# Peptides against a protein of PDB entry 6FRK: the designs that were tried, part 298

Target 1, 411 residues: chain A of PDB entry 6FRK
Amino acid sequence: NEEVLNAMLKEVCTALLEADVNIKLVKQLRENVKSAIDLEEMASGLNKRKMIQHAVFKELVKLVDPGVKAWTPTKGKQNVIMFVGLQGSGKTTTCSKLAYYYQRKGWKTCLICADTFRAGAFDQLKQNATKARIPFYGSYTEMDPVIIASEGVEKFKNENFEIIIVDTSGRHKQEDSLFEEMLQVANAIQPDNIVYVMDASIGQACEAQAKAFKDKVDVASVIVTKLDGHAKGGGALSAVAATKSPIIFIGTGEHIDDFEPFKTQPFISKLLGMGDIEGLIDKVNELKLDDNEALIEKLKHGQFTLRDMYEQFQNIMKMGPFSQILGMIPGFGTDFMSKGNEQESMARLKKLMTIMDSMNDQELDSTDGAKVFSKQPGRIQRVARGSGVSTRDVQELLTQYTKFAQMVKKM

## One batch from the design tools (peptide; made by RFdiffusion4, then SolubleMPNN)

Design b2_p29_2_s3 (from b2_p29_2, 21 letters changed)
Fold by OpenDDE base, seed 4:
Structure b2_p29_2_s3 (fold): chain B 411 residues (1-411), chain A 29 residues (1-29)
Amino acid sequence: as target 1 above (411 residues)
Amino acid sequence: SEEEEKRKELYRKLGIELLYEERKEASKA
């Protein structure tokens, strides 16, 4: 039993390291999981894999929990939110995403560009803010970020704005001059929250970067960006550990709507390569669609058919915004979203459904639909002809189904 | 402990407890 535990823990540790989780955190997690697993309960016929997965999940949740409550804005108050982070972290884009998020929630929101270092920073912010219809402040002539931030905050406080977001200069390197500027801005505007924006794609550098910011400025919140790419977000655990600050939001793409409140479980599930089935189930349950209970029950039993996938796609097409839902489905996240807007993603789902409309009930209702097609390759050709697509398109659908079905079986 | 209940409630709010308790029960059946 201990050998099996050690083998499974080795696989999990490898997957976490491949997800950019810091080696110290992975070691600590391994020890905590070993201490939390009762080997006698594992002997009693319990699914050893499920117990280990649960113990791992439990310890990852603890690593994402800094033990401090996330700051939340107060309605009817002037909440000043200062953004800090390196250039290329997605900081400026994230300011616009957060502003748009609060605006859509009915908050009186504005943006201040206190980035005087980057040429065209104010033009970029102005362009993003104008597209989103968000009020903005900045200067083309003032070079002191303290003056711009102070004047902008004062202006928007006087105009009774509830959410006042201040974007600061990001440099390519951790320079003392950047931290001095950030401290001067923070001292001048007295922000209610300081948000550190981190790029998930920097991998193992996340700990050192996050620590350098926390050692200089009172970071109270973290936002992780570029979780739409190959980055599984393991660096986010390092950021939480280093800053002792909660992740409040994640950026999941390039669109202004590719931004969501941080949920611990969907994030950890994605980190483990389990996908966000729970978040998908929650979103599906929020729709109160009559057929959802039967689908949820099948998913709980690790059963997933091509018909269940078809029904899920129908449900997803009834939901907006599409980008957030597709990113929750394993195998549909990065490659499906990276290639288009919400309309293109919907058109692709419609194409997949059209392929499935050419399948028979035996193919649709099989608990191993991919095996049915692999045993009889003539089925792929029939479906391809029936739907007017290539045999490759059918194989791609079956590959996506297989990835999803394998995840549901692992749950 | 109060900390264990807060963790349970966190896991419940996060939806894992339901899946885990259902699986723990299904593994006993």
Scores: peptide ipSAE 0.000, ipTM 0.197, DockQ to the pose 0.017; fails the geometry check
Fold by OpenDDE base, seed 5:
Structure b2_p29_2_s3 (fold): chain B 411 residues (1-411), chain A 29 residues (1-29)
Amino acid sequence: as target 1 above (411 residues)
Amino acid sequence: SEEEEKRKELYRKLGIELLYEERKEASKA
């Protein structure tokens, strides 16, 4: 029994390390899981793997809980939110995403660019803010971030803005001068919340970076970016452990809408490679895919057509970032994201849909679409010409459809 | 739980349960 437990824990620990979870946290989790598992219950023939997975899941949920309630803005008040983080973390983009999130929720939101160090920082913020129709403040001539932040915060307070987001200078290195500048800005504007923005792709460096920020600035919230990439987000656990601050949002792509409130259960499920069960359920419910009783009934009967696949692709495109949705599907996430960015994944999906737009109703509605094309190879050439693709691209689509249809028949 | 069964049924409906079982089998091999 103990050998089987140790073997399974070794497999889980390897998967967590491959997910960029800090080695100290993985060791501690292994000890906590060993202490939480009743060896007598494992002897009773219960699915040992499910028990271990459940124990691991519970311990990971505790690791993302800092034991501190997340700050929330107060309606009808001026809430000042200061952003801090390294260059390349996605901080400036995340400021715009958060501003847009609150604006869509009916908050009077604005942006301040207090990044005087990076050339074009204000132009980037202005471009993002203008696209989202968010009011913004900054200077092309003022070099003191304290002056810009103070003037911008005062202006927007006087105009009764409810959400005032301040973007600060990021640096490539942990420089004491940067932390002193951040402290001076924080002291001048007295933010209600300080948000640390972390790139999930930095892996094992997350702990040291998050700690360096927390030791100098009163970080109260964490936002994790680039969770649409190869990063499984294990570094987020390190950031929570180091900052003792909750993750409030995640950045999940390059689009302004690729931003969502952090949910513990989906995140841990994704980290374990179980898929984002809850996030997929929530997105499926948001799409009212449950109203597609006809599709569900067909799937229950092992029927899956090219039209059913097309409708699923349309639904997936409506759900937002394709990389995220695929990352929520067990078995699709890692291998499909490995071959391109979100835009490439969406372009591939659009290409597949364009191929299907050149199919006729007999081809789309066939319960064995691949067999229709195999019996009459001239159909492949017609569809390829109609969609402007190679015959190989059509064959690849039909091969993918056949895999899905075989999967549905085994359900 | 009834919620786990609903989740499992939704996963089945989305074709995801088979990927979960195939990964579960592939992780045993």
Scores: peptide ipSAE 0.000, ipTM 0.219, DockQ to the pose 0.060
Fold by OpenDDE base, seed 3:
Order: C-alpha cells, then structure tokens, then sequence
Structure b2_p29_2_s3 (fold): chain B 411 residues (1-411), chain A 29 residues (1-29)
C-alpha cells in the first residue's frame, strides 16, 4: 500500500512541477497528503487514485487560501487601486481589464497612467481606455509619477469616481529605484488596495518576484496573468505563499474581457487538468437548462439541425462570458476565442442567430440544413436579403453548421 | 468512462458540446 501511494504521489508531484508549482510547495504538499491519507482506509478497496487526487486537491486549495479576506471595493465610495508589477507582466493591460470589469458592473471607473518610464505607456493606456470608454488621466510632459498619480487621484475623487485605478511604472528587473518610486506613489495616493500583477509563465521565478514586491510595498491582492498560454498557473501558489495575499482575478488572454474573478476550485481543477466541472455544474444549475434534454437526446442520435444550433447559441449567450464558459472545459485554452474579444464573439453569435431568424421552419428543422440550401440556392439569397447580410455570410453559417453537424455525428 | 459521460452530459446541458468538440480538436492540432 505505501509503495503504491508513493508511486502515485510521485506522478502527482511530477505533474505539479510540470504545472510550475514551486518545488518546496510540492514537497510540503506531498508530506501533507501522506499525513492526511489513512492507509487503512486505502486498504478497504477504495479507489486509491481518487483518494490521492482528493487529498492533493484539498491541499492545493489550502495553498491558494492565504487565510486573508480579499479586499473588495465599497459602493458609493472612492476606492483607489494601485497596480504594481514588472514590465511584461501584463500590468497595464490588467489595469484596463479590471477597469472594464468594474465599469460593466456599473461602477464609475477611471484609469491613471503613472508610468513615466516606458515610452508610449500613456498612449497605450489611452488607446485601451478609449476603446473601452473608460475615463483616463496621464501626462505627456510630467515625468514624476508621484505628481501624476496624486493629480489624477485628486481629479477623479473630485469627479466622484468609485474605482480609481493607478498603473505604475514597471521595470524589466527588480531595481531598488522602482521599489522606491512605487513606495513614493503609494505614500502619496494612499491606495485602498495594492494589486501585484504576476505573469504565470515565469514559472519557478514567481516566488522570488512576488516576495520582492511584498517586501517593499504592502501588496494586498494578486492578479495572475497569461493563464491562457502553456502556464498551468502553479506559480500562482508561489505568489500567494510569498505575498500572503489572495488572488482576486486572473487574466485568461489578450482581450480586455479575457478577465475573470478568481475562483479557487475551478483554478485548482484546471491546474490538475480536471477542468472546471464544478463551475460548469453551477452554471447549469443557475441557467435551469432542463429544456435541453430534448437536444441531448437528438445529439445522442447524431441529429443536429440549424434550430438545434440556434438553441445552443442562445444557451451560450445566456451563460454570459463565452471565454469563461470555455475556460471551464478541460483542455480548452483561450486560443479558440483569441481572434476577438468576447463582445465580438457575442456579436458574431448574434449575427449568426439573426441570419437563422430569417430562415423558415423547413430550413431550421432539416437534419441536413446545408443540403436544403445547396439544392435550392435561391434560399441563400432569400435569407441573405431577409437578414441584411451577404450571401457569403449565409454560406459561412452553413459551413459552420456543417462542421458542427459532422462533429455531432462523430459523437 | 462514467466521468466522461457525465462531462458530455454536462456539456450537452450547457449547450456547449459543439464548442467542446471544436476546441478539443483545436487543442490536438
């Protein structure tokens, strides 16, 4: 029994190391898992692998919990959020993502660019902010980040902004001058929250970087970026351990909406390659999708109509952020959505639905909708005219439908 | 496996089964 446990733990430890989990944390986790597993219960014929996975999951959940409640903004108050992190961490992009998140939640949100070191930092922030319709402040002439941050915070406080996000200078390396600048900015603006932005792709360097920031500034929150790439996010555990601060959000791509509130269980499930099955179950339960039993039964029989596709698109739209839904599916990186923001993806779905709204019941309910249109090309022209789209757009929809119907037939 | 069937059923219930298969194919490419 102990040999089997040790072999299985070795596999799990290897997988965690491959997921960028810090070697010290993996060692400690192995010891904690060994101590938590009753070897006598494992002898009783229980699935040893499932027990080990559960024990590992439980210990990983503890590693993500710093035992500190995450800071949350107060509605109707002025909340100053200072961002800190290295250049290339995605800090500036994350400021815009967080601002957009709160704006979409009905918070009066603004952005301040206090990055005077990076050429074009203010232009980049201005472009992102303008695209998202977020008010912004910065200077092309002021070189002191303390002055810019102070003036910007004062301006937006006077204008009764609720969320005031301050982006600071990053450096390629941890330099004392950077930390002094961050401390001066923090002292001047007295932020309600200091957010450390960390790139998950730096792997084992996460601990040392997170510690260096926490040792210089009072980091109270962590945001982990680049969880869409090859990084499974194991470095996030190191950041929590080093900062003793909760992860509040994760960045899951390059788009402004590739940003979600951190959830412990989904994150650990993804880290272990299990996917967010629980988050999917919760979303199914929230949506009351009981009406999909008929669709499930059709799909089991390899039947898939344009109406069935329409209903699926409608369900996806009801589930909200498409990136979040897809991030819950095991093996689904953000790359499938990477060619557009979620709003663009939702606009594409809406466009496809609008094309289908111009179809008749014979076209929608055909088990071979593409063949109905291929046999009578005049239908394509009718649907195109009815939906205000090109005949090409209708053909693209039919091509997508054909792909999906072929997948369903293989299931 | 029973877990794979539960996952399929969950994705069907979510109306994301097609997206699941499309991305699963994309992750293999």
Amino acid sequence: as target 1 above (411 residues)
Amino acid sequence: SEEEEKRKELYRKLGIELLYEERKEASKA
Scores: peptide ipSAE 0.000, ipTM 0.286, DockQ to the pose 0.121; fails the geometry check
Fold by OpenDDE base, seed 2:
Structure b2_p29_2_s3 (fold): chain B 411 residues (1-411), chain A 29 residues (1-29)
Amino acid sequence: as target 1 above (411 residues)
Amino acid sequence: SEEEEKRKELYRKLGIELLYEERKEASKA
C-alpha cells in the first residue's frame, strides 16, 4: 500500500514540477497528501487512485487559496486599481482587458498610462483603449509617472469614473528604482487595489519575482497572464504563496476577450489535466443553450438528427475559441490548444456545415440520416455537387453523424 | 456520480459528447 501511494505521489509530483509548480510547494503537498490519506481506508478496496487524486486536488486548492478575500470594486464609487509587474508580463494588455471586462459589466471604466520609461507605452495603451472604446489618459511630454498618475486619477475622479486603472512602468529586471517609482505612484494616487501581473511562462522564476514585488509594494491581487496552451499555470501557485494574495483574473490569450475571472476549482482541474468542467458549464449556461428545450428533449429520447448536429456546431462556433472549449475538457492536453489546430478545427466545422447546407429537410430531419443516404446513394452525389465537395467528404460527415447519434442513443 | 452526470449533460448540450467518450476511452487505455 505505501509503495503504491509513493509511486502515485511521485507521478503527481513529477507532473506538478513539469507544470512549473515550485519544488517547495510540491514537497509540502506531498507531505500533506500523505498525512491526509488514511492507509487503512485505502486497504478497504476504495479506488486508491481516486482517493490520491482527490487528496492532491484538495491540497492544491489550499495552495491557491491565500485565506484572504479578494478585493472587489464598489459600484457607484471611485475605485483606483494600480497595476505593477515586470516588462513583458502582459501588464499593459491586462490593464486593457480588465477595463474592458468591467466596461462590459456596465462599469464606467478608464485607463491611465503612467509608464514614462518605455517608449511607445502610451501609444500602445491608447491603441488598445481606443479599439475597446475605453477612455484613457497619459502624456507624451510629462516624464514623472507620479504627476501623470495623479492628474489622470484626479481627472477621472472628477468625471465620476468607477474603475480607474493605472498602468505603471515595468523593468526587465528587479530594480530598486522601479520599486521606488511604484511606491511614489502608490502614495500619490492611494490605490484601492494593487494588482501584480505575472507571466505564467516564466516557470520557476514566478516565486522569486512575486516575492520581490510583495516585499516592496503592498500587492493585494494577482493576475496571471499567458495561460494559453503553453503555460501549465503552476507558477500561479508560487505567486499566491509568495504574495499571499488571491488570483483575481487570468489571461488566456492575446485578444481583449481572452480574460476571465479566476476560479480555483477549474484552474486546479486544468493543472491536473482534469479539464475545466465548471467553466464549460458556465459557458454553456451563458449561451442559454437551455432555451432549446426541444433539443434537450430529443436528446433525452435518444433522437439526434443532422439538423440537431448542425445546431450544435452553430452553438460551438458561438462559444468562441475552440481552444478554450477543448482546454476545458479533461485530458485534451495543452498540445490541443495550439492556435493552428483551432483554425483547422473551425475550418473543418465550417466545411461540415457547408455540406449540411446542401441537404434537404428530409435528410436533415431524419432520425437516421445516415440510413436515408445509404438507401439512396444518389443523395450523397447531389449533396457533394451542391456543396462543392467530394462524395467522400459527405460520407465522412455521415460517419461522424452516425457516431454522434449512436452515442446519444447510449446516453 | 452526480458530477459525471452533470458532465455528460454538459457535453450533450454542447454537442461534444464524442469528445467526452473518446476521452473516457483514452483514459481507460
Scores: peptide ipSAE 0.000, ipTM 0.278, DockQ to the pose 0.093; fails the geometry check

Design b2_p29_2_s4 (from b2_p29_2, 20 letters changed)
Fold by OpenDDE base, seed 4:
Structure b2_p29_2_s4 (fold): chain B 411 residues (1-411), chain A 29 residues (1-29)
Amino acid sequence: as target 1 above (411 residues)
Amino acid sequence: MEEEKEREEKNRELGIKIVYKLNEEAAKK
């Protein structure tokens, strides 16, 4: 039993290291998991694997919890949010994403460009803000970021803005001059929240960078970016440990909508390579879809029909921001989302549903829908004609269904 | 309350199971 436990913990530790989790945190996790596992309960015939997974999951949840409640803006107040982070961290893009997030929620939101160091910083912010219809402030002539930040904050306070986001200068290296500038800006504007933006792709450097910012500036929140790439987000654990500050949002792509509130459970799931199925299940359960239990039960039995896929697509279309949901569906990888905006993704889903609307009950309710079509190719031609699409489009749908059904059967 | 906690725990267990299998298969490639 102890050998099996040690072998499984070694695999988990390897996976966490491959996910850019700091080696100190991985060691601590291993010790905590060993201490939390009752070996006597393991002897009683409980699924040892489930118990280890649960223990690992619980300890990872503790690692992302700094024990400090995340700052939240107060409605009807003027909330000043200062952004800090390295150049290339996605800081400026994240300012726009956060502004857009609050604007969509009915907050009176604005952006201030206090980056005087980077040529074209204000033009970039202006371009992003204009596209999103977010009010902005900056200067082409003022070179002091303290003056720009102070004037911008004062202006937007006087105009009764509720969310005032201040973007600061980023540097390629940790330079004392950058930290002095950030401190001067922070002292001048007295922000309600200081957000450190971290690139998840920097891997093992996350701890040292996050610590360097926290040692100079009172970081109260973390945003992790570039979680759409190869980065599994293990560096986020290092940032939380170093800053003792909660992760409040994550950036999940290049689009302004590729931004979501941090949820501990889905993040830990994704970190473990446990895809967003818990988050999908949670979101689907939040919808109080009566048919959800029946679907989950079918999925448990590896039964997944074209009708079940159709019903899932209907549910997804009801859930709102489509980008967040598709990224949670196994087999709808980054390639499905990378080529289009949210509207194009919805149009694509609607096209797939229109193809399925031309299928009969035998095709929709078959436990192996792809095999039904492969045995009788005339069905593909019928469905293609009925839905006004090519036979290729029907074959692509069946290929997607097959991939999805294979993932479900492996569950 | 207990039934809701048991449902949440079962859903968590299912999510964990689903996703560990997905990871095991991704690691085999």
Scores: peptide ipSAE 0.006, ipTM 0.278, DockQ to the pose 0.025
Fold by OpenDDE base, seed 1:
Structure b2_p29_2_s4 (fold): chain B 411 residues (1-411), chain A 29 residues (1-29)
Amino acid sequence: as target 1 above (411 residues)
Amino acid sequence: MEEEKEREEKNRELGIKIVYKLNEEAAKK
């Protein structure tokens, strides 16, 4: 029993490391999971995999919770929110996303560009703010970020703005001069909240970067960006551990609406490759989609054909941003999205559809398409030749179909 | 345990329903 537990924990630890979870956190989680698992319950023939998965899920939930209540803005007050983070973290884009989020909720929101270090920072903020119809402040001539931030905050306070977001300079390296500038800005404007913006795609570097910011600036909130890409979100755990500050929002794409409040359960589910069913529900409710009763009825009966999969792919391709939707579908998120950018994922989907375009109606409409191909291997060679792909590519498609059809039968 | 299974089953049914709804709106465009 202990050998089986250790083998399964090794597999989970490998998957967490591949999800950019920090090696120290993975070690601690492994010890905590071992202490939480009742070995006697594992001996009783209970699904050992489900028990370990549940124990891992519980420990990951604890790692995302810093035990500190997230700051929330007060309605009818002037709330100053200062953004800090490295260059390329998505900080400037995230300022606009947060401002747009609050504006859509009926808050009087504005943006201040106190990034004097990057050429064109103010033009970029102005472009984003104008597109979103958000009031903005900045200077083309003032080089002191303290002056710009102070004047902008004072102006928008006098105009009774409720949400005043200040974007600061991001640098490529942890330079002491950056932290001094951030401290001077913070002292001048007295922010109600300091938000650290972290790029999830930096993987194992998340802990060291988040710690360096927390050691110099009183970070109270974290926003994690680029969770639409290759980043499985394990860096978010490192940010929470290093800053001891809650994740308040996540950035899930390049669009201004690719921004959502952080939810622990969906995030951990996605990290473990279980899909984001709750986020998918929320997104569908926002889309006001009509019910495909015929397709729901097929799935209730555990029927899933290659044609049903093809139709799903056509529909997913129309729904863009594609990365968000596939990442939410159980069983597609981890295996399909983990190996490419959104364009590569779309190219893979289009390749799979091109393979299915070379299938006949008997193959597409079979309730066990994989068995049709296994009984007559000549079909694989025909489809491979018709679509201009290898027989291996057709076998990979059939393997994916089989995994999905097995998931549907277990649903 | 039963409530959690029922919730997982409802969430699975909802997830499926959602993928299908997403697909219908994408087909109307």
Scores: peptide ipSAE 0.007, ipTM 0.267, DockQ to the pose 0.030; fails the geometry check
Fold by OpenDDE base, seed 2:
Order: structure tokens, then sequence, then C-alpha cells
Structure b2_p29_2_s4 (fold): chain B 411 residues (1-411), chain A 29 residues (1-29)
């Protein structure tokens, strides 16, 4: 039993190290998992693999939880959020994403560019802010970030902004001058929250970088960027451990909408290759299926039509990048998330919808659309000709519909 | 309020099942 446990723990530890989890955290996790597993319960014929996986999952959840409640902005107050992080961490992009996130939630949000070191920093922020219709402040002439930050914060406070985001200079190396500048900015603007932005792709360097920031400035929140399907999430654990600060958001791509609130359970599930069922659930719920009272009533009666399927395909196309949805499903590894497969999947959905556009109301609104076509095969030929597809393509659609209708009948 | 939560849960379950089936069929090609 102990040998089997040790072998399985070795595999898990290897996978975590390959996921850029810090070696100290992996060692601690291994010890905690060993202490949490009742070896006597393992002897009783329980699925040893499931028990170890559950213990690993539970201990990873603890590693992501610093035991500190995340700061949240107060509605109707002026909340100053200062961003800190290295150059290339995605800090400036993340400022815009966070601003857009709050703006979409009805917060009066603005951006301040206090990055005087990087040429074109203000232009980049201005471009992003303008595209998102977010008010911004910065200077082309002022070189002191303290002056820019102070003037910008004062201006937006006077205009009753609720979310005031301050982007600071990022440098390529830990430079004392950068940390002194960050401290001067922090002292001048008195931020309600300091957000450390970390690139997940830097792997084992995450701990040392996060610690260096925390040792110099009072980091209270972490945002992890570049958690697209190829990024190893293990650096996030290192950032939490080093900063003792919660992860509040994750960046999942380059688009302004590729930004979501951090959820511990989905993140750990994804890190372990278990998928993100909760994130899929949330994305499906964000699709206001509110207009589907009629659909739910039909579903309660086990009714599912080709029209109902068409409407669901429209909803799926509104969910955004299909790659993000695929990456949330257990067993769809990172390799399935090639950009090619997303376009192909969307093209396939559009093709299916085009076939359904050639169906009549009797066919679309039938509670057994497949039976309507099976009783009158001439309908398949009509639809095929009308949509410019083969009779086989129509039969494939009807086969898919039948599978969906059977799933609905089991709900 | 309870009916709305039940509606949201059913919509959620349906959306998940649809996505899973679409993905299962995409993986078989």
Amino acid sequence: as target 1 above (411 residues)
Amino acid sequence: MEEEKEREEKNRELGIKIVYKLNEEAAKK
C-alpha cells in the first residue's frame, strides 16, 4: 500500500513540477497528502487513485488560498487600484481588462498611465482605453510618475470615479530604483489595493519575482496573466505563497474580454487536467438563456425540436472562443485547443445552421424531427439541395439532433 | 426567485450537455 501511494505521489509530484509548481510547495504537498491519507481506509478496497487525487486536490486548494479575504471595491466610493509588475507581465493590458470588467458591471472606471519609463506606454494605454471607451489620464511631457499618478487620481476623484486604476512602470529586472519609484507612487496616491501582475509562463521564476515585489511594496492582490491553454498554472501557487495574497483575476488571452474572476476549484481542476466544469457552467449561465422560458417548458415535457437545437447553436456561437470551452472539458487536453480546431468547429456549427435554414416550420418544430425525415426521405433531398450540401450532411445533422433529443429526454 | 434559480440551473445543465455532445462529436472526426 505505501509503495503504491509513493509511486502515485511521485507521478503527481512530477506533473506538478512540470506545471511549474515550486519544488518546496510540491514537497510540502506530498507530506500533507501523506498525512491526510488514511492508509487503513486505502486497504478497505476504496479506489486508491481517487482518494489520492482528492487529497492532492484538497491540498492544492489550500496552497491557492492564502487565508486572506480578497479586497473588493466599495460601490459609490473612490477605489484606487495600483498595478505593479515586471515589463512583459501583461500589466498594462491587465489594467485595461480590469477597467473594462468593472465598466461592464456599471462602475465608473478610469485608467492612469504612470509608466514614464517605457516609450509608448501612454499611447498603448490610450489606445486600449479609447477602444473600450474608458476615461484615461497620462502625460507625454511629465517624467515623474508620482506627479502623473497624483494629478490623475485627484482629477478622477474630483469627477467621482469609483474605480481608479494606476498603471506603473515595469522593468525587465529587479531594480531598486523601480521599487523606490513604486513606493513613492504608492505613498503619494495611497491605493486601496496594490495588484501584482504575474506572467504564468515564467515558471519557476514566479516565486522569486513575487517575493521581490512583496518585500518592497504591500501587494494585496495577484492577477495571473497568460493562462491560455499552453500556460502552466503552477506559477500561480508560487505567487500566492510568496505574496500571501489571493489571486483575484486571471487573464486567458490577449482580448479585453479574456479576463475572468479567479476561482480556486476550476483552476486546480484545470491544473490537474480535470477540466473546468464550473467555469463552463458560469459561461453557459452568462449566456442569458432568459428568453428560453419556452425552451425550459418544452424540456420539462421532454420536447426538443430542430428549432430548439438551432437556437442552442446560436447561443454556443455567442459563448465566445470555442477553444476556451473545450479547454474546460475533462479529457480535452491542451493539444485539442489548437486554433485550427476552433475555426473548424465554428464552421461546422454554421454549416449545421445553414442546413436548418433550409428546413420548413413543420420540420423545425416537430418534436421528432428525425422521424419526420425518416417517414418522407424526399425532405432530406429537398433540404440538401436548398442548403447546397449532400444528403449525407443532412443525415449527419439528423443523427446529431437525435442524440441531443435523447439527452434532453433524460433530463 | 426559486423558479428563476431552477430555470438557471436547468439552462446550465442543458448548456453543459450540449457542449459536451458537440465536443464528443468533434473529437470523433
Scores: peptide ipSAE 0.000, ipTM 0.249, DockQ to the pose 0.092
Fold by OpenDDE base, seed 3:
Structure b2_p29_2_s4 (fold): chain B 411 residues (1-411), chain A 29 residues (1-29)
Amino acid sequence: as target 1 above (411 residues)
Amino acid sequence: MEEEKEREEKNRELGIKIVYKLNEEAAKK
């Protein structure tokens, strides 16, 4: 029993190391799991694998819990949120994502660019903010980030903004001058929350980086970025351990909506390659599919049209990058989350929609769309010409539609 | 109320199944 336990723990530890979990944390987890497993219960014929997986899951859940309550903004108050992190961390993009998140929730939100070090920082923030219709402040001429941050915070406080996000300078490396600037900004604006933004793709460097920031500034929250890439997020555990601060959000892509509140269980499930069924359910629920009474009524009758499929593709595109959705499905490991596959997957969906855009209402609204095309092959050629695709591409779409329609009929 | 909840549940299940199937087909290519 102990030999089997040790072998299985070795496999789990290897997988966690491959997921960028810090070696010290993996060692500690191994000891904690060994201590938590009753060897007598393992002897009683229980599924040893399931017990070990559960014990590992439980210990990973503890590792992402810093034992401190996450800061939350107070409604009707002026909440100043200062962002800190390296240039490569996605900090500036994350500021815009957080601002957009709160704006969508009905918070009066604004952005301040206090990054005077990077050329074009203000233009980038302005572009992102304008696209999201978020009020912003910054300067093209002021070089002191303390002045910009102070003036911007004062302005937006006077205008009764509830969420005031301050983006600070980042550098490619940790430098004392960066930390001094961050301290000066923090002292001047007195933020209600300091958010450390960390790139998950830096792997084993997460601990040292997170610690360096926490040792210089009072980091109270962590946001982990680039969890759509090759990073399985194991570095997030290192950030929590080093900062003693909760992960509040995760960045899951390049889009402004590729941003979600951190949930411990889905995150650990994904880290272990179990998928994120809960996150998938939550995303499906956010689509308000229930508002489509016409679709529901058709589904009750086992009817599914090409138009219904088109609407579902639109809904899927609203769920964010296809790679993120793939990563939520059990058995679709991180290999499907490769950057190349996301653009290709979205391009495939767009191609299918473009083919359907060349269909007429009779074709789109037919309860047997495939039969309409099979009876009149000239329709395939028309749609192919109209959409600039091959007749084969149209046939592939109809084949996919038929598979979906069959799936709906089995529901 | 019960019919609405059952309808909501079926819609959620459909959405999940559609997403799952799309993702499965995308992963095969």
Scores: peptide ipSAE 0.015, ipTM 0.345, DockQ to the pose 0.087

